# Peptides against a protein of PDB entry 3H8D: the designs that were tried, part 148

Target 1, 122 residues: chain A of PDB entry 3H8D
Amino acid sequence: DMKRQQRFFRIPFIRPADQYKDPQNKKKGWWYAHFDGPWIARQMELHPDKPPILLVAGKDDMEMCELNLEETGLTRKRGAEILPRQFEEIWERCGGIQYLQSAIESRQARPTYATAMLQNLL

## One batch from the design tools (peptide; made by RFdiffusion4, then SolubleMPNN)

Design b2_p22_8_s3 (from b2_p22_8, 11 letters changed)
Fold by OpenDDE base, seed 4:
Structure b2_p22_8_s3 (fold): chain B 122 residues (1-122), chain C 122 residues (1-122), chain A 22 residues (1-22)
Amino acid sequence: as target 1 above (122 residues)
Amino acid sequence: as target 1 above (122 residues)
Amino acid sequence: SELEEERRRRDEALRALKEALE
């Protein structure tokens, strides 16, 4: 149902190889998630030293967050929740529209708010 | 359509009577808006010296923002957009659920995302 | 295998998430 709440989150991560380094040598990445109701619809990862990763529900379930929103604790983490546009701006820059579109056309994407919005746009 | 983007905004205002006073004497209020797609669905005003004002589309159109979202420029104003929960928390505290419910029951409320969500909740 | 790689990636992501939420 399109009445489901759309919520967006961002958290930093440090590369495993940098965990024991001095803070100045810990290069930070960013993990993004779009939740359509209780389940993730899109995931995105920005890395300091490699191309961004884009993931969409249905196609990339094995690589995406398997926890429901409540299980993640993201709603209770201060500073984790972000505005929709904060997610979408990065998503667009990373080619997310094309990625999701391709997933829909190949019938790999699970229907979500994101797929519905894209279909409205195109 | 429930696929419309839900966006929330908050801006401060200074009472007209305080406009020419020193900054320390300018008591600040807050103006809140929920946009369901291009049009406002709910509006809320917090005042420094009187009860909050709650407004819902259909019932209170004459007292609410008459501009569509694009016309307001809110999307371009830094710091104006807020998280849904930042709006809802204040809305709930001010009795917004009861206010909207009453507007629905009296057939005064225009159908919006807000009315739909309330009907799902009750 | 591809499946194993995907599972490994998921586990790494979840671990990162956990660490970030601590």
Scores: peptide ipSAE 0.034, ipTM 0.565, DockQ to the pose 0.169; fails the geometry check
Fold by OpenDDE base, seed 2:
Structure b2_p22_8_s3 (fold): chain B 122 residues (1-122), chain C 122 residues (1-122), chain A 22 residues (1-22)
Amino acid sequence: as target 1 above (122 residues)
Amino acid sequence: as target 1 above (122 residues)
Amino acid sequence: SELEEERRRRDEALRALKEALE
């Protein structure tokens, strides 16, 4: 609901295969998260060599961050928190609207701020 | 309502008296704005040599930005947009909660996202 | 199996998060 704070985060990650390579040979991926209050609503992963991964609460719980917001430490990581639009722009480019819509229509998505906003958009 | 995007901005300003001084002698103030969709809901000004100014829509319309969000160019100014918490932290420190509450109770504030969030907090 | 693949993806995501936060 409107009572819960919406917060967005982005952090880089290095592929396991590149873990011990020189910095110039480490291709960065990007991990994105949308928290609706204390719990994650959407997760997104950009990879340097494969399609993006889109995840929504309810449907993809087993593949998403299992920690609540405070447990992640993201709020204490300088530079991790991003503007809503910085998340949404990438989400949209990756087909997130259609992905979340499909999850709602199939009754797989649990209600979140994201599902509510999508229903407002459509 | 939940349909309108909440966006926050911060830009520095130089006092008129310091306009033509050397950079080292120019004390910066800070101009803050909260837009509830296209229209400003809250404005805040931090000054180097006087108390902060707090302004809320409805009560302080004549002292607030008269331009809609797109007209301001803030969305196109690199580094101007800030996180909600970056605004709210300063707002709270400056007594913004009490200021907005008083404006609501006196029937001076027009309904905005800010007034709704305050009612949720109290 | 699908379950094993999901577990693998979850573990990779958690490791990525941990590494980025360190």
Scores: peptide ipSAE 0.036, ipTM 0.562, DockQ to the pose 0.146
Fold by OpenDDE base, seed 3:
Structure b2_p22_8_s3 (fold): chain B 122 residues (1-122), chain C 122 residues (1-122), chain A 22 residues (1-22)
Amino acid sequence: as target 1 above (122 residues)
Amino acid sequence: as target 1 above (122 residues)
Amino acid sequence: SELEEERRRRDEALRALKEALE
């Protein structure tokens, strides 16, 4: 149902190798998620030392958040929820449109709000 | 089409009568809008000195923003866009659910994302 | 192996999420 609530989240993480370093030497990464209703549709990870990771439902289920939205606690974490465009801007910059398109064309993507929106764009 | 982008905005305003007063005497109101795609679905105004104003598409067209979303410039105004829940929390507190329900029952409301969501809630 | 690499990636992602949510 495309009337499901679309919600977007971003949280920081520190690399395990940097956990005990001085604050100035702790390079932060960013974890992004798009939830289409209770289930994740897209996931994205920005790293200070390697290329971005892009993940889409259906294709990358085993590498994505396995928890439903309520189980994550993201809705209760202050500052975690972001505007749709705050997600989409980064998604686009990282090549997310092509990534999702490729997943659709290969029939690996599970239909989501994200896939439907892309179908309308193309 | 319920796949239309749902976007929410909030901007402050000062009462005309307070425009030339000292800053401490300028009581701010708040203007809220829910856009279902390009067109406004709900509008809400908080005032420091009178009850909240609630407006829904179809019923209150003549009292609502007549511009489409792009014409408003809201998408280009820094800090104007807000999270859905930031709108809904105030909407609910102001009696918006009942107001929209009443508009639907009287057949005054234009079908929107908001009306569809309420139909699912009730 | 590809399976081991996939498992590694999953574990890394889960750890990152867990750390960020704490």
Scores: peptide ipSAE 0.025, ipTM 0.553, DockQ to the pose 0.136
Fold by OpenDDE base, seed 5:
Structure b2_p22_8_s3 (fold): chain B 122 residues (1-122), chain C 122 residues (1-122), chain A 22 residues (1-22)
Amino acid sequence: as target 1 above (122 residues)
Amino acid sequence: as target 1 above (122 residues)
Amino acid sequence: SELEEERRRRDEALRALKEALE
């Protein structure tokens, strides 16, 4: 059997309030996703005017992308896929390690590649 | 233990004969590398004026990059690292699957992530 | 951003290579 692929994606978003403003007034956010095989393991949102949002599978299922990887169309969207480090660097900066660690310790996190890697690290 | 990371890189090269020509006369080739952990698993070269070169670990060690990943400096060269599919798409187009398969069947290939994936595929 | 520019460059290079191989 082939191991589950780890794939990372990033797409920009514009706030609803800025949708119909001139480009110079559209403050851009960023939506990040880590897929462990077909299912999302981590989600992260960078906002232009509020703190980052960190989400991990199991704990935050209701707030995360509910589509499997193929359903998202991300694999077909040019420029959406990013390198692992391009995700991890921001994840780390946003306190993602601590967030995921806490989710593991509280037994809220669903086991994923991310949880396994963190457990290997610590 | 953490599994070996699969990392892919691409850098351009200019033919020696074109090095001191004007930019418009410098035909660019591409050097590709797949590293399975610290060591190269596959190498690929696209040339502007000759057939692609495909190389696989074990079979082609003498013609491939002899440096480990860290020694290459590729991880620190901006724009060098590419997505897996950006390597695989060209690899497939160049007949890389058949090349690696033949190397496996002839017992010339050193086992790598690439050989394992191919064996899972077939 | 620099990341976007890098990604764009990589994507464009891939497209160019893809077309050259077709």
Scores: peptide ipSAE 0.019, ipTM 0.511, DockQ to the pose 0.035

Design b2_p22_8_s4 (from b2_p22_8, 13 letters changed)
Fold by OpenDDE base, seed 1:
Structure b2_p22_8_s4 (fold): chain B 122 residues (1-122), chain C 122 residues (1-122), chain A 22 residues (1-22)
Amino acid sequence: as target 1 above (122 residues)
Amino acid sequence: as target 1 above (122 residues)
Amino acid sequence: SELEKERAERDAFLRELRAALE
């Protein structure tokens, strides 16, 4: 159903170890999510001190947000919602296309807007 | 084709009469556009001193942007692209749902993502 | 169960993210 709303979000997080440090010593990570309708299709995490984490629906369900979009409250957080390209630009730089493609080829990915778009691209 | 990218834009404009006035005396309007793929589907104008203007594809083609999205350069203007809800919130407040519905009922509207979404809503 | 533990850990993470924005 390509009529489902595609929405993208980004929120920062501080490492637990840095929570009570001086502001100058708090390194921030970023949590990214692509929701295909009410359910997450892709998730991505940028960390200040380790490689990006890429996750796709079907393959990585256990590590991804299990809340539907409304339950997350992301739509009510000012500044959390981002443009598709703000997600995709980072996704591409982190190797997301290859990651999702591999998940499709291994038949681990469930169909989402993201899988459909990728299959059109290739 | 619901796989077409839905993109929304907003740019300010100054009334011609105010172009050469002091900054404090320049009232700004806002030009909004919804592109369904390469072509405009909805256009909206907020004015500081007159009612909003609502325009929909098919009905108002002569008054709407005739350039395809790439030709407009909007995708290359920083800050021009907005979230869907930033468009829809204003659209709704201005009576856009009723305007588009009326255009559909009179068979003046051409099919777009916007018409499809409205028909699903009703 | 292991499933419940993983779910709880995920929920905790999301709560922390949420709290970081509030």
Scores: peptide ipSAE 0.026, ipTM 0.550, DockQ to the pose 0.157
Fold by OpenDDE base, seed 2:
Structure b2_p22_8_s4 (fold): chain B 122 residues (1-122), chain C 122 residues (1-122), chain A 22 residues (1-22)
Amino acid sequence: as target 1 above (122 residues)
Amino acid sequence: as target 1 above (122 residues)
Amino acid sequence: SELEKERAERDAFLRELRAALE
């Protein structure tokens, strides 16, 4: 019930091209999301065959989940929710700090918990 | 590395009186902690044979963990860290909202993430 | 008092807990 709770999720995805392949040939990617209250603040995608994709609210809205948290059903999907550190560890490894910083400096980032935290760090 | 990350932990404890009993007679309690950055914001104890204990920073400092997060080693203890909701669910069930609210109203609560969130909710 | 005794026991428990965490 507390407003602006920070919640993190991870779900696997299989590339469309691999969907009908045998299990051993289905390369698994990972979809990550950080929700600042009902709305997404950051999204991240780990692909098996290309560089990670980092997305931040404001700048990348058109490429990010457009559903609010409740609409996603993520809170009801067993195993989907992850610890903040589980998200942040990957985010950092993928250059997320620099990415979000650049989005803030260019005034493309919508203010979120993530932007505020970064501004506290720097 | 982000400042003021909210992290939650749970560890079991056995009552001193049960320490030397057979495993089946060791009643397990649970110790919960919410750290607002390096410092504890809330603590909660579930006892097998008495009501839950709720503690909030400022008001209950003398009864709460006095170690900073790094000093506790909780971040290095496998299975100790829990999801925010895993803490909040129990906190709410134990009357934590009312407890913290009362501490704020009486000006006993040290301002933390938890106090701010509650004030946003109300 | 009983309250003081309970407090003392709790403090002892907390010390043990802290020691276990260190």
Scores: peptide ipSAE 0.018, ipTM 0.566, DockQ to the pose 0.158
Fold by OpenDDE base, seed 3:
Structure b2_p22_8_s4 (fold): chain B 122 residues (1-122), chain C 122 residues (1-122), chain A 22 residues (1-22)
Amino acid sequence: as target 1 above (122 residues)
Amino acid sequence: as target 1 above (122 residues)
Amino acid sequence: SELEKERAERDAFLRELRAALE
C-alpha cells in the first residue's frame, strides 16, 4: 500500500574515540532512516572516516534497525525528523539508486515505497 | 496515483493594517498548502482576527491558488517547506477532516491524496 | 550470530543516542 505515511529521520553520532575530545576535534557521523509506514525501508550511515553504508529492506534486514517506528522513539525526538528530499539528496549522492536497483534485480529487496518509486523512475 | 510526491508549505503574512506598525504590534497569519504532485490538494489559512479558512481541490478551486507547484516558487523559498505532520496537525485542529468528508459526500471534492487518506481512515 | 549481535548493538546505541540528545 503506497498510501502509507513516508517518514524520514536523521541523527548524528560521534565516534567513541572522539567522545572526550574538544568539540573542534569531534568528527560527526550521521544515521538516516526511511520508514514506509511502521517499517523501515532504507537505512543510511555517513561516517567521517569510512565509506557510506547503504541498506535496503529485504536484502539487509540483519544489518538494519529492527525496531518499528514507534519503538524507535524517533517521532518524539526533536530535530530528528527530516524532509524526504533531505534524505533522498544524500541517498542519491551515495549511489542509492544503483544499490536498490541491484537489490531488486537480484530479488533481494522486498517491496517498499522505495522500490515502487524506483520502478516508476526506470 | 498515490505514489506522487506529497509536499507541504507554510508562509507567514502580515495584515495590511499592521504593515507599518512596530514588530510587537504586527499580528501574523499563516498560509498553508498541500501539493499532491504538481497540483494543490488542500489550502489552509490561519488569521489573527477571523476564523481559519479551509479549502479542498474540486470544491474550492476558484478560491485556491491556481499555480502549479513549480510556478509558485515555494520549493525555492527557504523555510517554506514543512513536514506533513506540521500541516496535518493544524488541519485536524481546524476541522479539516469533517470539511473534506463533507466535500466528498456532496461529490464536490476531486480525488487527491488527501481524499484517499481520509477514505482509508473512515 | 555475529550479525544479529551487531544489529542489536546498533539498536541499543541508537536508543542511548536519542536519550543523550534530549
Scores: peptide ipSAE 0.030, ipTM 0.557, DockQ to the pose 0.241; fails the geometry check
Fold by OpenDDE base, seed 4:
Structure b2_p22_8_s4 (fold): chain B 122 residues (1-122), chain C 122 residues (1-122), chain A 22 residues (1-22)
Amino acid sequence: as target 1 above (122 residues)
Amino acid sequence: as target 1 above (122 residues)
Amino acid sequence: SELEKERAERDAFLRELRAALE
């Protein structure tokens, strides 16, 4: 059901190799998630030193968050929740539309709100 | 989207311990699957010597078929596809309605056609 | 299984992410 609540989250992370460095030398990455109701639909990672990682449900389940929304605690983490456009803007810049489209066409994508919206757009 | 095609499958299996036995002593189990579009929504196993196993998407993903429908080859296996009622009849007898309901209420179930239909019923 | 190992690794990563923010 596409009537499920769509919620988006972002949290920073520091690379393991930078954990011991001075703060000024700890380059932050960013972890993004789109939850379609209780379950993740899209995941994205911005890295300081490598290309973005785009992940979509169905295709990339092995690499994506396995926890349901409540289990993540993201709804209880201050500052984690973001507006839809704050996710989508980065998603688009990283080539997410094309990535998801390809996943749909290859029958790898699990149907989600994200796939439905893309099908409306294209 | 609940407009996805609902397809059901059943295949027999023999317990590992019975593989070397005479045919008359090989008690068959039955593996059932409900696919909501390309992805499994429910899985069920009938065993000759132990209680049925009921599995629902979201809650039991670790134990369920990880392959999408096309990857399973079930659509190409003669005699594997069954009618919806052939699945549902056994599902109901095994307590599947209560199992899925509990999974929904505990927020463990991934939304699927099965969850939607149950919400319509109850 | 390999699947379980991969999922465990993913979960561990997520836990580390969350912990780093607290």
Scores: peptide ipSAE 0.026, ipTM 0.396, DockQ to the pose 0.048

## One batch from the design tools (peptide; made by RFdiffusion4, then SolubleMPNN)

Design b2_p23_1_s1 (from b2_p23_1, 9 letters changed)
Fold by OpenDDE base, seed 1:
Structure b2_p23_1_s1 (fold): chain B 122 residues (1-122), chain C 122 residues (1-122), chain A 23 residues (1-23)
Amino acid sequence: as target 1 above (122 residues)
Amino acid sequence: as target 1 above (122 residues)
Amino acid sequence: IEPPDYTIDPVEGTKLVEELLAK
């Protein structure tokens, strides 16, 4: 539905192993989420020391945020919300297009705004 | 169409009369635009010394930006793009909901994402 | 998995992300 709001969020995270290290040794990763209406469509995690993690709805549900958007509180966190391109640029650089395409081809992806946009792109 | 990108922009402007004044006397206004895909749906202007100007597609076309989004160069201006809520909050505070509603009721508004959202709201 | 409970300024965050990606 055209009325579903596409919202994007980004938050830093500290690796669990770094939790109790000195600040200078706490390397930040970045957690990204794309919500298609109330439900997550894509998730992405940038790590300082390992490859990015790409996750798409349907395929990766068990590894993704299970809360609806309002439940996350992301909309109430100052600085958490980002522009679509701030997500998409990273998504693209991390191979997200190919990842989502593969998920569609394997019939693992749940239809979302993201899948629709990809199908428009290809 | 659900695939049309909703993008919002904000840029400051200086009043023509203030063009040649000292910087401290150049009061900035703010120009806002909502693009529904390539075409402007809403425009808003905040002035330091007069009421806000609200403009909606269909009704106010002659007073609105006539360039498509790409022609404006807004997408290439750093800091120009803003989050939807950064537009909507101002729009609402300036009476934009009522303004757009009136434009719809008078059959002056061109159907846009904005009109659809309003009809969802009311 | 739930999101982390931390936020950062979008501009600063963008810089940090770019730095991360550049490595």
Scores: peptide ipSAE 0.159, ipTM 0.668, DockQ to the pose 0.061; fails the geometry check
Fold by OpenDDE base, seed 4:
Structure b2_p23_1_s1 (fold): chain B 122 residues (1-122), chain C 122 residues (1-122), chain A 23 residues (1-23)
Amino acid sequence: as target 1 above (122 residues)
Amino acid sequence: as target 1 above (122 residues)
Amino acid sequence: IEPPDYTIDPVEGTKLVEELLAK
């Protein structure tokens, strides 16, 4: 739905084990989120030492951000918001299209802007 | 109008006089554009050696990008697209609100998403 | 899972723009 604003965010994180290491030894991970209006539609995480994690609303709610967009404070964090393509490029590289499609076919995905967009392409 | 996509772009440029100088002597300016659907709504330029330039559709058409968005190739230039706030922050700092308002009041501004947004605030 | 409390600081880009605006 074009009536709801689609917004994307990226936050780096340092592994707990690296928190007190020298800067050169702190390996960064990246937390990504897609919000369809006030609620999260997709989430993914890039880790320096394990495979990417992909999550979609409806299927993975318990593992995803539980706060609405305003509650997250993401819109007020300078440098957190990213362009749609900055999210989608990584999402695609990590197999997100197939992951979301599978969630739709299994009747696990909650309808979101993301599910609608994918279904427009299929 | 929410039906037209609002997209923003930023491109660095080097002054002609600096083109053949050593890299350290090339002072960068910045070209900014706001496209309301296929057509430009606002343009601004930051220069290292003169005041910012602000331009609005209708009033400054002859000084602004004459190509539609697709013709510019901006959407295909990696790193060119920016977030709305990255444009608006600079626009506001350079007096863009007053500039656009004045263009509206003088009946010079062409109706765009930008004019509509401003009129919603006044 | 909530987002981590960390963001990239855009200081470098901001400073560049501010320097341009100051001239």
Scores: peptide ipSAE 0.024, ipTM 0.478, DockQ to the pose 0.052
Fold by OpenDDE base, seed 2:
Structure b2_p23_1_s1 (fold): chain B 122 residues (1-122), chain C 122 residues (1-122), chain A 23 residues (1-23)
Amino acid sequence: as target 1 above (122 residues)
Amino acid sequence: as target 1 above (122 residues)
Amino acid sequence: IEPPDYTIDPVEGTKLVEELLAK
């Protein structure tokens, strides 16, 4: 059902190698998630020292969040929830449209709000 | 189409009577809007000195924003856009569910994302 | 993979992301 609630989240992460360094030497990455109802549809990671990682449901399930939205506690983390455009802007800049499109064409993507919206856009 | 983008906004307003007073004597109200695609679906006003105002498309068109979303410039006002829950929390506290439901039952509400979601909830 | 246990202010987060992408 495309009437499911679409919610987006962003949280920082510190590389394990930097965890015990001084704060100034900790390079932050950013973890992004799009939840289509209770289940993740897209995930994205920005890294300070490597290319961004894009993940879509169906294709990349093994590398994505396996908890449902309520289990993650993200809705209870102050400042974690972001506007759709705050997610989409980065997604687009990272080549997310092409990535998801390829996953659809290869029949690897699970149907989600994201796949439906992309199919309407193209 | 329930796949239309749902966007929510909040901006403060100052009462005309307070406009030329010292900042400390200006009581802020809050104007809220839910846009279902380009057109407003719900509007809400919090006032410091009177009950909140709830408005729904179809029933209250004459009292609601008549500009489409792009015309309002709200998307270009930094800090104006808010998360869906930031709107819904206040909407619920103000009795918005009952208000919209009554508008649906009286056949006064225009079908929107808001009416569709409410009909699924009840 | 589970999400990291972190929170940040949305405004500050946006700024930091922009800085990260600018590098």
Scores: peptide ipSAE 0.025, ipTM 0.588, DockQ to the pose 0.060
Fold by OpenDDE base, seed 3:
Structure b2_p23_1_s1 (fold): chain B 122 residues (1-122), chain C 122 residues (1-122), chain A 23 residues (1-23)
Amino acid sequence: as target 1 above (122 residues)
Amino acid sequence: as target 1 above (122 residues)
Amino acid sequence: IEPPDYTIDPVEGTKLVEELLAK
């Protein structure tokens, strides 16, 4: 239920084309995930050269992480876990509220902690 | 309800007697707090020279922080906010599960996110 | 899409807490 543990993670990535460049020439992207218990609820990607990617459970299942939280190993990766606000701040800036709202209204979103929180807010 | 934001904080403190000593002679303690929305649910103190102090809402109100979250200024103190697991790991090591359980059984604990989570676990 | 394989080393005061609990 809604008492499941909410956990958030962030991992930087470097584009394959930049892998062998000098550090100053490597442009970093950022991968974000929100897990509602064992299952992913939201995913987000910041790219240095293209628009942010926003994904929500139910609507975007085929494009999101397919592993449960334990399988990802994120809980064991030092520095990967972030505070809820660190995720939400970026989510908001990228238009995540509108994106999730539209997914709810179109009946595409799977119920999660995120959908419940948004519906509580509005 | 149980969808309130759960936030955790940690602040170091130095004993008054050590305040003017050299850094190597200053023994640090640690103050921890769990806020269930605006209200404190659990408080914990680690001391260099005495047993840990565990406190739960309802039972220990007179010994706990009397300010709501906003009044504490903790959300504005850089580095004070910690991840849930950073609190829970210490809470568990200090015997917090048994302490909260006893408070529930004796009807001393006020219902919080913490009491609900424990009752869900058992 | 799975998580990228990269890690940053954080700075924490956990060691100080562990020392307090050990006393």
Scores: peptide ipSAE 0.021, ipTM 0.490, DockQ to the pose 0.055

